# Peptides against a protein of PDB entry 7Q4I: the designs that were tried, part 114

Target 1, 281 residues: chain A of PDB entry 7Q4I
Amino acid sequence: HENSTIAERLYSEVRVLCWIMTNPSNHQKKARHVKRTWGKRCNKLIFMSSAKDDELDAVALPVGEGRNNLWGKTKEAYKYIYEHHINDADWFLKADDDTYTIVENMRYMLYPYSPETPVYFGCKFKPYVKQGYMSGGAGYVLSREAVRRFVVEALPNPKLCKSDNSGAEDVEIGKCLQNVNVLAGDSRDSNGRGRFFPFVPEHHLIPSHTDKKFWYWQYIFYKTDEGLDCCSDNAISFHYVSPNQMYVLDYLIYHLRPYGIINTPDALPNKLAVGELMPEI

## One batch from the design tools (peptide; made by RFdiffusion4, then SolubleMPNN)

Design b2_p18_7_s3 (from b2_p18_7, 8 letters changed)
Fold by OpenDDE base, seed 4:
Structure b2_p18_7_s3 (fold): chain B 281 residues (1-281), chain A 18 residues (1-18)
Amino acid sequence: as target 1 above (281 residues)
Amino acid sequence: SEEEDFEKFEKQVKELLS
């Protein structure tokens, strides 16, 4: 009942490996629901854990569990990807087991970029890293070249990348990537609307007189509006999505349709040269 | 933590929507 020709083309031309940050206690509670919903739209889906799970396709990384080990897990995850899967995709998404991702919208954003361009995308935050860094919870996507630089150039050098497993995972990878000249891209659409979100849709869409002292407003790299203008029509990710809400979002996005309204996709942009970025908005 | 800040934010949003 729908034409998926363009989506199928992008599935082939913009290959995405999704790795999910999880732990053994969340394999059944959370990660399984990612696999049954949005994760099935990745070209490759891997769950990064401390224990193997063949049903989930979870990898046991040589790291401990807990919030203080997330940076260690991220380093080992990308080492594993580089060793075993670097040619299985063009782009490499990190997401949490409570992140929901519209993979087709991510492919649309990534389409013009070369995977040989050292770039990564996500919800850009401004503190700690000069060029900014991507919020861990919203998920972030590295080009193949960015993964290569991270694993081969940054990780082996303690001056470029923190050897200790402590620290904020998203900040630490952001520092490492900056130190090897991986560019923090702009994920906003042509109207300046965000695509990666560190909260649920409700928290972004509903205009709230939130205290301007709330950390998020101080952390965002680009100015964001509240309400419907907060979010791209081609939004990519949301965080803190419960297992039940993943199925709701899958239904709303992929099944529910208003009768008589036909969405015509925008034309694909021209492909960029290696090292070229879209103009800033 | 981001989670604690999120919980506070969620509470504020709920209060605004009530």
Scores: peptide ipSAE 0.024, ipTM 0.619, DockQ to the pose 0.145; fails the geometry check
Fold by OpenDDE base, seed 5:
Structure b2_p18_7_s3 (fold): chain B 281 residues (1-281), chain A 18 residues (1-18)
Amino acid sequence: as target 1 above (281 residues)
Amino acid sequence: SEEEDFEKFEKQVKELLS
């Protein structure tokens, strides 16, 4: 009873490879639930781990486990993608095994951009990197050109990209990408509302008299409002989503319908030239 | 860590919603 014609078109025209950061202890606990929910809407889905799992489609990267190795895993993941899958997609999403992604909304955001534009998107944070960097937990998406520059130009040069595997994964890739002139894009919608979120929907939607000293308010690159204005109607991702919540979100987003309400999608914007960005809000 | 900060945030949210 659904008309998915536009979504099907975007699935073909805006191809997304999703790689999921995971570990062997989370293959069954978390990663398989990504595969059974939002991950099935990616054009290609790969789980990046330290152990192979044929049931999950997990790749064993030559890295150790633990938070101190996340940067190493990210470098090896993108090397693997570049070597084996660079032509299988136009855009390359990193997500965690507790990130939930509405892939159709990501395709909508990415549609006007050329994959040959050196750009990446996510929840932009302002510290440590001049242009900002994308929060690791919210997930971030690189253009094909961004992946090429990262792997071919940045990674081989210790002056451009950290050679050891230590450090905050999202900050380190942000530094590397800046050093090869990959632009940290603005993922906000036309109303200035965010699309990538480092927390669950509840935490963003509920106005909190949270302490203004909470790190998130100091880290966000763009000012955001609380409540319903916090989040785009075309939101892309949420983090710290439990396995059970992934199935709930799948039901709410893709199955539950208020009878008699018809959602008409907005017209697609014009495509941008290579190197062109959407106007600033 | 981001996770620790999130846990603190979750507690604050729960307190606000209670």
Scores: peptide ipSAE 0.016, ipTM 0.532, DockQ to the pose 0.145; fails the geometry check
Fold by OpenDDE base, seed 1:
Structure b2_p18_7_s3 (fold): chain B 281 residues (1-281), chain A 18 residues (1-18)
Amino acid sequence: as target 1 above (281 residues)
Amino acid sequence: SEEEDFEKFEKQVKELLS
């Protein structure tokens, strides 16, 4: 038998709207499997597409398809959220249709923060943006205030936010957010281990999987190890997760139990004041 | 249903592990 009392409390107190970046060709192939797995644990789940799909609950944004339109889609997605859903949640997660997210672990990370704090979290990269930016594939989560600042203050000003739809989506939103004083938070756990991952678990968990010339080692903002020490016990996301692997992960995380092992959760930290951050490790 | 599809998958994995 499982005790979910703390998880239920966090579900009510740390409300998360998840929006999934997808396209019409992936509605059935990928997005549907997000909805059937980790997406069901969001307080609100929306699929952002170029075509409406009532079965998926997909929104048709006024954008074209292709990688050169991802930034345009992100801008329109957050505009849509601000207009229709800004009060439906406290935190707003962007994920891809091949990102897997442990939403309970995200709520645990977010619990001490005020949604009125202008902050966002994810896998922080150091290039291009002074404070860093969050990797698009690992997924990133904005506070309600961060969404407000992005949509109301940044997007209307071409000096603060790129007006065209081209460019790297994650870099461009990172620039915009920095320009309106939204802070790039530290998502690491108390042991300094990462929680958001831009690759599959295998690529992080297996030591020496990549050589030191691999771009990732030049992009990571914080030092990270390989192997079992790479990843928090409360890891939040992985990228490049196939539809089949989403079901495997759902089974392994939420259903498979080693008999006789009981995990006692750590105590919740004290809540922070508006504008206050946890110290970086 | 989405839950039924997952239950079917869970059953298959449990059978594989048995």
Scores: peptide ipSAE 0.012, ipTM 0.454, DockQ to the pose 0.020
Fold by OpenDDE base, seed 3:
Structure b2_p18_7_s3 (fold): chain B 281 residues (1-281), chain A 18 residues (1-18)
Amino acid sequence: as target 1 above (281 residues)
Amino acid sequence: SEEEDFEKFEKQVKELLS
């Protein structure tokens, strides 16, 4: 027996639009597996691409493909969201087509915040941006007001937001958001544990998986540990998740139950008499 | 593999820091 009353309440009160960064070559290889797993738990799911795909619900943005176009795609994606979907949700998540997200845990984190607060959350990095910026791979979530400020105030002003499409996507949006006073929030739980992760669970959970010279330790805004204490009990995202691992995580996490889903165990069966067998199935 | 993707990303970030 399952009780999802709290999760259902948060689904209604903390509405999340998820947009997925993808490309035409990944529609079938990666993006469709997001749609078949964690993406179905978003209030709205949109795939941002350079080609339309009606089966996937992919949007053809007016951008080129490749790493050098990711910033351009992010700008066009949020412009599209603001024009067509700004009132369809309260919060707007960017994720990659190899990011896995526990949406219920994200709703739990976001619940106390007003969507009219200019704030965004993710895995905060410290370089390049004074207040920090959110790692692109871990995914990041903007409030409705943050999206408004980004699209209406930042993007039209070359002094506030980079006009060309080059540069690191996550750094550039971080600069733009800072320039319009959108706060880089703290996504850590009450114990100071992270919730957004730029790598797979294995790379965070295994102690000393990376050496201390690994760039990640120079980038993280908040000091974090590896191993059992690396991650919140209400972790939100992981990156570099293969299509097969998405199904594995989808199975494992929802057997463990995300926040707001209470699993009531079945009653114990009656004890059998001596020589009695269980009924055939 | 997921490990190969991780290493690829690590390389990209190192290049960004250079």
Scores: peptide ipSAE 0.019, ipTM 0.597, DockQ to the pose 0.110

Design b2_p18_7_s4 (from b2_p18_7, 8 letters changed)
Fold by OpenDDE base, seed 3:
Structure b2_p18_7_s4 (fold): chain B 281 residues (1-281), chain A 18 residues (1-18)
Amino acid sequence: as target 1 above (281 residues)
Amino acid sequence: SLEKDFEEAAKQIAELLS
């Protein structure tokens, strides 16, 4: 027996469309496990591929397969969303088929923001883009207005958005969004802890797991700590999660409970005006 | 004490996920 009243409220008020980056070879190996775990908690779930799959609800985008086509697939995915689904949600999450997302925590973060604010959130990296860009693997979420600006204003202009399909997908969309004044938001909680993570939980939770010379520490936009202070209590995403690990995470987060410990959620913050961001920490 | 408990829990979770 659970009390999910506030989660149900946020499900209706903060509508999220999740699109999953995948390919035909991963429909059965990876994507179906997203659908069977965290993906079922999205208001709408779409798998973006190069081949249609009715069982998976996969869309065949007019792009080739391979790492060099990820940017092309992202552009076509958001074009598809804008054409068919722009009013089906308020926020639009990109995730990989090996990304795990706690959608309720994302709704909590997004609640105060207007979907008409041109903003997007994720794990912010500092190189290449002045305001920063969001890590592709950690997943990133665009407001409805951000999607509109990306598709309508940025994509048609080769001076604002790369026309070729090559390049780092997350960097390229970051450049495009900056060029149309979509703000790279701060997804950290009130304690300054991150919510979107480009690695598995093990790599973030265990102190000294990674070398300090690891590229991640040079790329991260905000200073991060290790151990207990590494991650928000309301963390949103992890990357490089295997299909088996997805089921384990689903069990640990939504089923396993320590008897006698009851969590009372914090009150929802005040809603922001259109164009307003949360104050700096 | 809390950090030690967290490290132990993290290790256990990591083992479950491996």
Scores: peptide ipSAE 0.017, ipTM 0.536, DockQ to the pose 0.031
Fold by OpenDDE base, seed 2:
Structure b2_p18_7_s4 (fold): chain B 281 residues (1-281), chain A 18 residues (1-18)
Amino acid sequence: as target 1 above (281 residues)
Amino acid sequence: SLEKDFEEAAKQIAELLS
């Protein structure tokens, strides 16, 4: 009974390759649940690991495991994507194996942008990188041109991109991307509400009266509110989502409907020229 | 690591919400 015409159009016009950061110990525990839920809505889904898994479609990258190797894994993942898949998609999403993504909402956000624009989106944090960087846990999406610049221009140059595999993955890629003039885009909706979230929906939606000293409030690039107004109606991602919660979210988002309420999607915005960004909110 | 800090923070938030 649902009309998915616009979603189908965007699926074809805004092609997204999703690569999932995982490890062999999480193939069955976490990654397979991504594949069975939101990952199936990507145009292409690849799991980046240190071991091959044919059932999962996991790639064995030449990196070790552990938190201190996440940056190395990210570099190798994008090298792999550039070599094998750069023309298979227009946009390239990094997500963790406990990130949940509403891919349709991401396509909606990305629609006006050219894949040839050097830009990437996510939950923007302000420390360490002048233009900001995107939170790793919330997931971040690079344009095709951004991937090209990262792999071809940044990675080979130790002055532009950290050569070793240590460091905070999201900060390091943020530094590299800035150094090759990939823009840290604004992922907020027209009301100024965020779309990428580094925590579960509950943590953002429920006013927690969290200590004002909580790091998140110091890290966010854009001011955000707590409660229902924290999040876009077209939110894209949440982090620290358990496997069980992924299925719950799939049900709530794609199956559960309040009878008699019909949502009419907003008209698609005009496409931007190469290099053009949406105006600041 | 920053990620550990994030996980710890998330845990703290979850505890506050419980």
Scores: peptide ipSAE 0.022, ipTM 0.617, DockQ to the pose 0.264
Fold by OpenDDE base, seed 4:
Structure b2_p18_7_s4 (fold): chain B 281 residues (1-281), chain A 18 residues (1-18)
Amino acid sequence: as target 1 above (281 residues)
Amino acid sequence: SLEKDFEEAAKQIAELLS
C-alpha cells in the first residue's frame, strides 16, 4: 500500500556510504543493531573498528581504542574510504553506534547539492571553528569532494590538520575541513528547523527538558527551540539511542501508520550548480 | 522515568512525520 517511488529514486541518485564509529566491545552490544535497523537503508554500510568482524562488516583500522583515539580513528576511517570506496557513493556519513539516522530524510536534504561541491552537513556548533563544526554525536555527512580535500589536501599537512590522535574528533575534523575550504553547510529545513540532533528525542522534543544554562544552548550555531518547533518534519538523526530504541524507532517510522492519514511529499528543489549552496534562511 | 519520556517523544515524532 506504500508508494516509495521518490524514495527509491533518491536512493539511486543520492548514494550514501555510512561508516559507523565503533569498537570490538560494542560489535554485538550496539553496532549489530545499527546494521539491523537504519544502517540497512544506506547504499553502503561499514563499521570502523580496531578489530575485523566479517559478520558485521567491520574494518580493523590501525588505531587504538578509547575516547582519546577517536580523532585518529576518524582520520583512518576517511583514509580507508578514500582508498577503497570514494566512487561507491556521493555522500559519506559518519555516525556513532548509538546514533539513529533516517537516511531518506538525509537524501532529501542532500538532493539539490552536487557531491563535487566541497560541503558537509550535520548539527552545527559555533565554538572553536570560525565557520562552525558539526557535532560528532549527531553524525555528519561529507560530500565526495569534501572527503577528497580532507584526505588528499588536509591530512598530509600538519599545518592544516592535527597530526596526533588526541582532541575532540568533531572539532578537529571541523578545523581541517575549514582549512581546505570545505564549507560547513546549513542543514536546517525551509522553516529554519534543525535536522541533526546530538541527543535523544526526549532532550529536544520535550519543552523545558534542560535549563537554558545547559552548554548545548551556547554551542548551537543556529537559534533553536524546544518542543515541536525544535525539529524538522524531515529530521535526520538523534544520538544516545539505545539498541532497543532503534527497533522502536524503526517500527514507528517505517511500519506504524495512522489509518486515513495520507502524506504527500514536497516537490524536490532544483539542483544547485557545483559550489552553490542553498540561500540562507 | 526515561521510558515515559521516550514514549512521549515518540508520539511527538510520529506527529511530526504524519
Scores: peptide ipSAE 0.017, ipTM 0.548, DockQ to the pose 0.034
Fold by OpenDDE base, seed 5:
Structure b2_p18_7_s4 (fold): chain B 281 residues (1-281), chain A 18 residues (1-18)
Amino acid sequence: as target 1 above (281 residues)
Amino acid sequence: SLEKDFEEAAKQIAELLS
């Protein structure tokens, strides 16, 4: 009933390893549901925790639990990936255990880029880091070269990367990546619409009368709209998605069909050279 | 932390939508 030829091609050509930030208390409550929904569409799926769980495919990282250890967990997660899995994928996605991701849309965005280009994508915020940094909750994806630079060049050098495990995880990795010339890419589509979102779809799709002083408007790197024009038709991620909502989204996106409507995908863009980025909109 | 800020922001948005 479906023609998935292009999706299958991208699955093979744009390999994605997804690592999920979780903890032992959330293995059954949250992480399991990621594995049963969108996580199954990753080429490889790993759960980064403080306790091993063979059923979940969770890894016990040598870190403590708590919000003040998220940066430490991120560093150890990427060390683990680099040591064991750097050649198992082309792109490496960090997501939370309450993030939902449409992996096919991410592959579409990443297709033109070389994994040897030092670049990463996500929901870009402007404070603290000159080039910007990617929101932790929305999830962010590093190229293979970006992972290499982070682990090999940045982490061992306290001048380039914070040695302590404290601090905002997404800000700290953003600083480290900038210091090794990993570029903060533009994840917007050709219409200028965002693809990675730090909130649930409802919060973005429905116009808010929130004051412009609301922190989100001060943090967002690119100008964004609300309503139906807020989000790309090829949106990639949403945050604060409950386990039940993950199953609903899976049904709506991959099963529910309006009879008689046929969607023809756009042609794939030309591939970029190593180090080349898509032109700005 | 940014996470706390996000949680607070999410609550504020939810309140606006409710």
Scores: peptide ipSAE 0.026, ipTM 0.658, DockQ to the pose 0.257

Design b2_p18_8_s1 (from b2_p18_8 with H5K S6A L9E A15K)
Fold by OpenDDE base, seed 5:
Structure b2_p18_8_s1 (fold): chain B 281 residues (1-281), chain A 18 residues (1-18)
Amino acid sequence: as target 1 above (281 residues)
Amino acid sequence: SILEKAQKEAEERDKYYS
C-alpha cells in the first residue's frame, strides 16, 4: 500500500553513514534502540565507543570515557571512518545515542549537494565560531570532502585543529572545519523552518515553553519561531529522545496513518555544482 | 529534566569559552 520509490532512489543516490556517539554503559540501554529504530535506515551504521561490541557493531576507539573525552572520541571516530569507510557513503552523520533521525528527510535536504562540496549541516549555533557551528546533540552531517579535509588537513595541524581532547566537541570540530574552509550550511527548508533540533519535539512545538533568556534563543544562528512554524514538515532530528520515545516516533512517522490523507512529495530540486550552495532564504 | 540538563551543558560551554 506504500510507494517508497523516491525514498529508495535517494537511499541509493544519497548514501549516509551514521556514526553514533556512545559508551559501554549505554550499549544496551540506549545504542541498541538506535540500531532497532532509525539507525536501520542508514546505509551504514557504526557505534563509536571505548569498547568493542560485535552485536551492536561498536568500535573501540583509543579514547577514555566521560564528557572531557567527547572531542577526542569525535576526532578518532572520523579518523576511523576515513581509514575504513570513506567510500562507503557520500555523507557522514554524527548523532548521539539519544538522537532520533528521519534519514529520508536528511537525504532530501542533501540531494542537491555534491558530496565533493566541503559543507556540513545541522542545528547551527552562533557563539565562538565566526561562521557558526552545528549542535552536537542535534547531530550534524559532513560531506565526504568535509571528512577528508577534517582528517587530512585539519587534524594533523595544531594551528588548524586543537590537538588536546578538551573543550566542547561541537565547538571544536566547528573551529577545525572553519579553518579548512568547510562551510557551515543552512539546513532550513524553503519556508525557513529548521530541520535539526537540539530538543524533543515537545520543547519546540509548544509556544512559550522557555523564556526569551533561555540559552537556546541566544545560541541559535537563524531566527526561529515556536509552535508549528518551529519545525519543518521534513524535520531531520531531535535530541534527548528516550529509548521508549524512539519506538513511539518510529511508529508515528513510519506506521501510523490518517486514513484518506495522501501526501505527495515535492519535486526534487536541481543538482548543484561542486562548491555551490542553495540560495539563502 | 531535559531542559535542565541542556541548561547545565550550555553553562559549562559558556564557562569554558568565556
Scores: peptide ipSAE 0.661, ipTM 0.962, DockQ to the pose 0.773
Fold by OpenDDE base, seed 4:
Structure b2_p18_8_s1 (fold): chain B 281 residues (1-281), chain A 18 residues (1-18)
Amino acid sequence: as target 1 above (281 residues)
Amino acid sequence: SILEKAQKEAEERDKYYS
């Protein structure tokens, strides 16, 4: 009853390794539910933890737990990926164990880009990094070249990349990537609508009584609207998604259909040359 | 709430980098 030919093509041509930020206390509570929902649509799925878990496919990184160690875990995760998995995919997604991702929509966004282009995508924030940086919670995706530059060029140089594990992981990786000329891409669709979101759909779709002083409006790199125009029809990620909500989203996105409505996908754009980006909107 | 949690995280970031 479903034609997935284009999705299958993109699965093969736009290979994505997803690594999930987690900890031992969340293996069963959260991470397992990622594995049972959207994580199964990644070409490769790895859970980055401080303890090994063969049932989950979790890797024990040499890091401590806690919020103050997230930057350390991110550095070790990408070192591990570069050492063991750099050729297993073209793109490398970081997500939290409460992030939900529509991987097919991410492949669609990434399709025109070369994995040899030093670029990464996500929900772009403005403060502290000149070109911006990607929200950690919304998830962000690095090209293969971006991973190479991060691990080989940035991490070994304390002048380019912070050696200690303090700071916000999303800001710190953003600084490191900027210092090795990895570009912070524009993930918006052709209508200027966002694809990566740091909150659940409800908080983006429903007009809020938040004033202009709300941090999100100050942080967002590109001006965005609330309501239905907030979000692309091809949205990629949402954050703060509970385990139960992951199953609900899986049902709504992949199973529930309005009878008599057929969605025809847009044509794929032309592929870009190495180093070329789509024009910003 | 989720928004309150996110607000706290943003405040912590601002405190660290400001």
Scores: peptide ipSAE 0.658, ipTM 0.962, DockQ to the pose 0.804
Fold by OpenDDE base, seed 1:
Structure b2_p18_8_s1 (fold): chain B 281 residues (1-281), chain A 18 residues (1-18)
Amino acid sequence: as target 1 above (281 residues)
Amino acid sequence: SILEKAQKEAEERDKYYS
């Protein structure tokens, strides 16, 4: 007895290709569980690895393994997407194999935006990139135009985009995107609450007397608080989610229902023109 | 812990870009 008419509409109108950062050692341990949970709600799901896996639908990119190669893998992943899949979706999500994503909430956030707008969204961090950059672990989503600019304009130019594979993946793509005028969007909801999260729900929802020197408080671009007001009712992602937790989240979000409570979705906003952004909160 | 792992990653980033 579920009405998913609006979700089905958004599935068709806001097409999302999800690519998952993984490696051969994590195909069975982690990536498979993404495929069996939230990844099935993407319009297209691709696992980017160094080895092919037909069961997983993993692509072997010409990169080495290790954290020092993550930037290299991201560059090759988007090159692969641009070459083979640029017209398969409107939006292109990067996530880790321990990121959980509520794709319907992402489609809702993206609905007003044109995929021809050079923009990307995620958990925005402020250091090292003037406009900010999106946390790699929380996942980030590029418009089709953003992917085009990244691959066609930024990557071939060493003045715009780092040629070597060193550095933090999220910072480096953030620099490249800034250099081709891809805007770092605001992913917060109308109440100013975040949607992309670099930790598990527990670490955001439960107030901890964490030291103000904790890096996260220095990194966040927008002021945020801990507790129930930390997170949008339409939150999109959480990071460091174990395989077991993915199934728990899938059950809690999509199956468990409090009897007698019916949520009426808000009306969809008007669509924006190409190049137009929602006002920041 | 997750927070310790995240802290390490942040420290590595800061070390690289500072």
Scores: peptide ipSAE 0.662, ipTM 0.962, DockQ to the pose 0.785
Fold by OpenDDE base, seed 3:
Structure b2_p18_8_s1 (fold): chain B 281 residues (1-281), chain A 18 residues (1-18)
Amino acid sequence: as target 1 above (281 residues)
Amino acid sequence: SILEKAQKEAEERDKYYS
């Protein structure tokens, strides 16, 4: 007994292509578990690798493996998406093979925005990029227009986008997107709570779990608190989620229910015009 | 630990972009 009418509507109106950053050694160990859990709720799910895997639905990109090739893999992934899938979705999510995403909450956040608005969302970090950039591990989502600008305008121009594959993947795409006027959006909810998280829930929900000198507090673009008020009721993603934890999260979020508690969803906000953003908090 | 791994990744970023 479940009413999914609104979720089904958003599934149709806010189409999301999810691409998963993975490698051949993690196809069975990690990526398969994404496919069996939250990845099934994407409109389109693609695994970006260096080797093809028909069972997983993995694409072999022309890149090497290792952390020093993650930026190269991201560039090739979005080139592949633009060439083959740009009209298959409105929004394009990058996630790691240890990122867990509540896709319905992402659709809710994205609903008011036009996919023709050059914008992307995620966990915004402040260093190295003037407008900020989105944490790679927390996952980030580009509008269709953002993908177009990245692939067509930024990537072909070495002055706008780094040609070599070195550097941090999330910083480098952030630089490229800034250079083509793709806006780093605010993904916080109306109460100022975050939605994209670069760690597992435990590390965000428990106060004093990290010291004040921990890098995360220096990196976050928007000031946030620890504890229960750290995270939106409509949180979207968590990182460093093990395969086992993915199944636990799937059970807790979609199956386990406290008897007698009925959640009534908030009304959908008004849609924004092309180029318009929600007010900053 | 996860936090130690994340710390190492942040240090690598800082080293590269400093």
Scores: peptide ipSAE 0.662, ipTM 0.962, DockQ to the pose 0.807

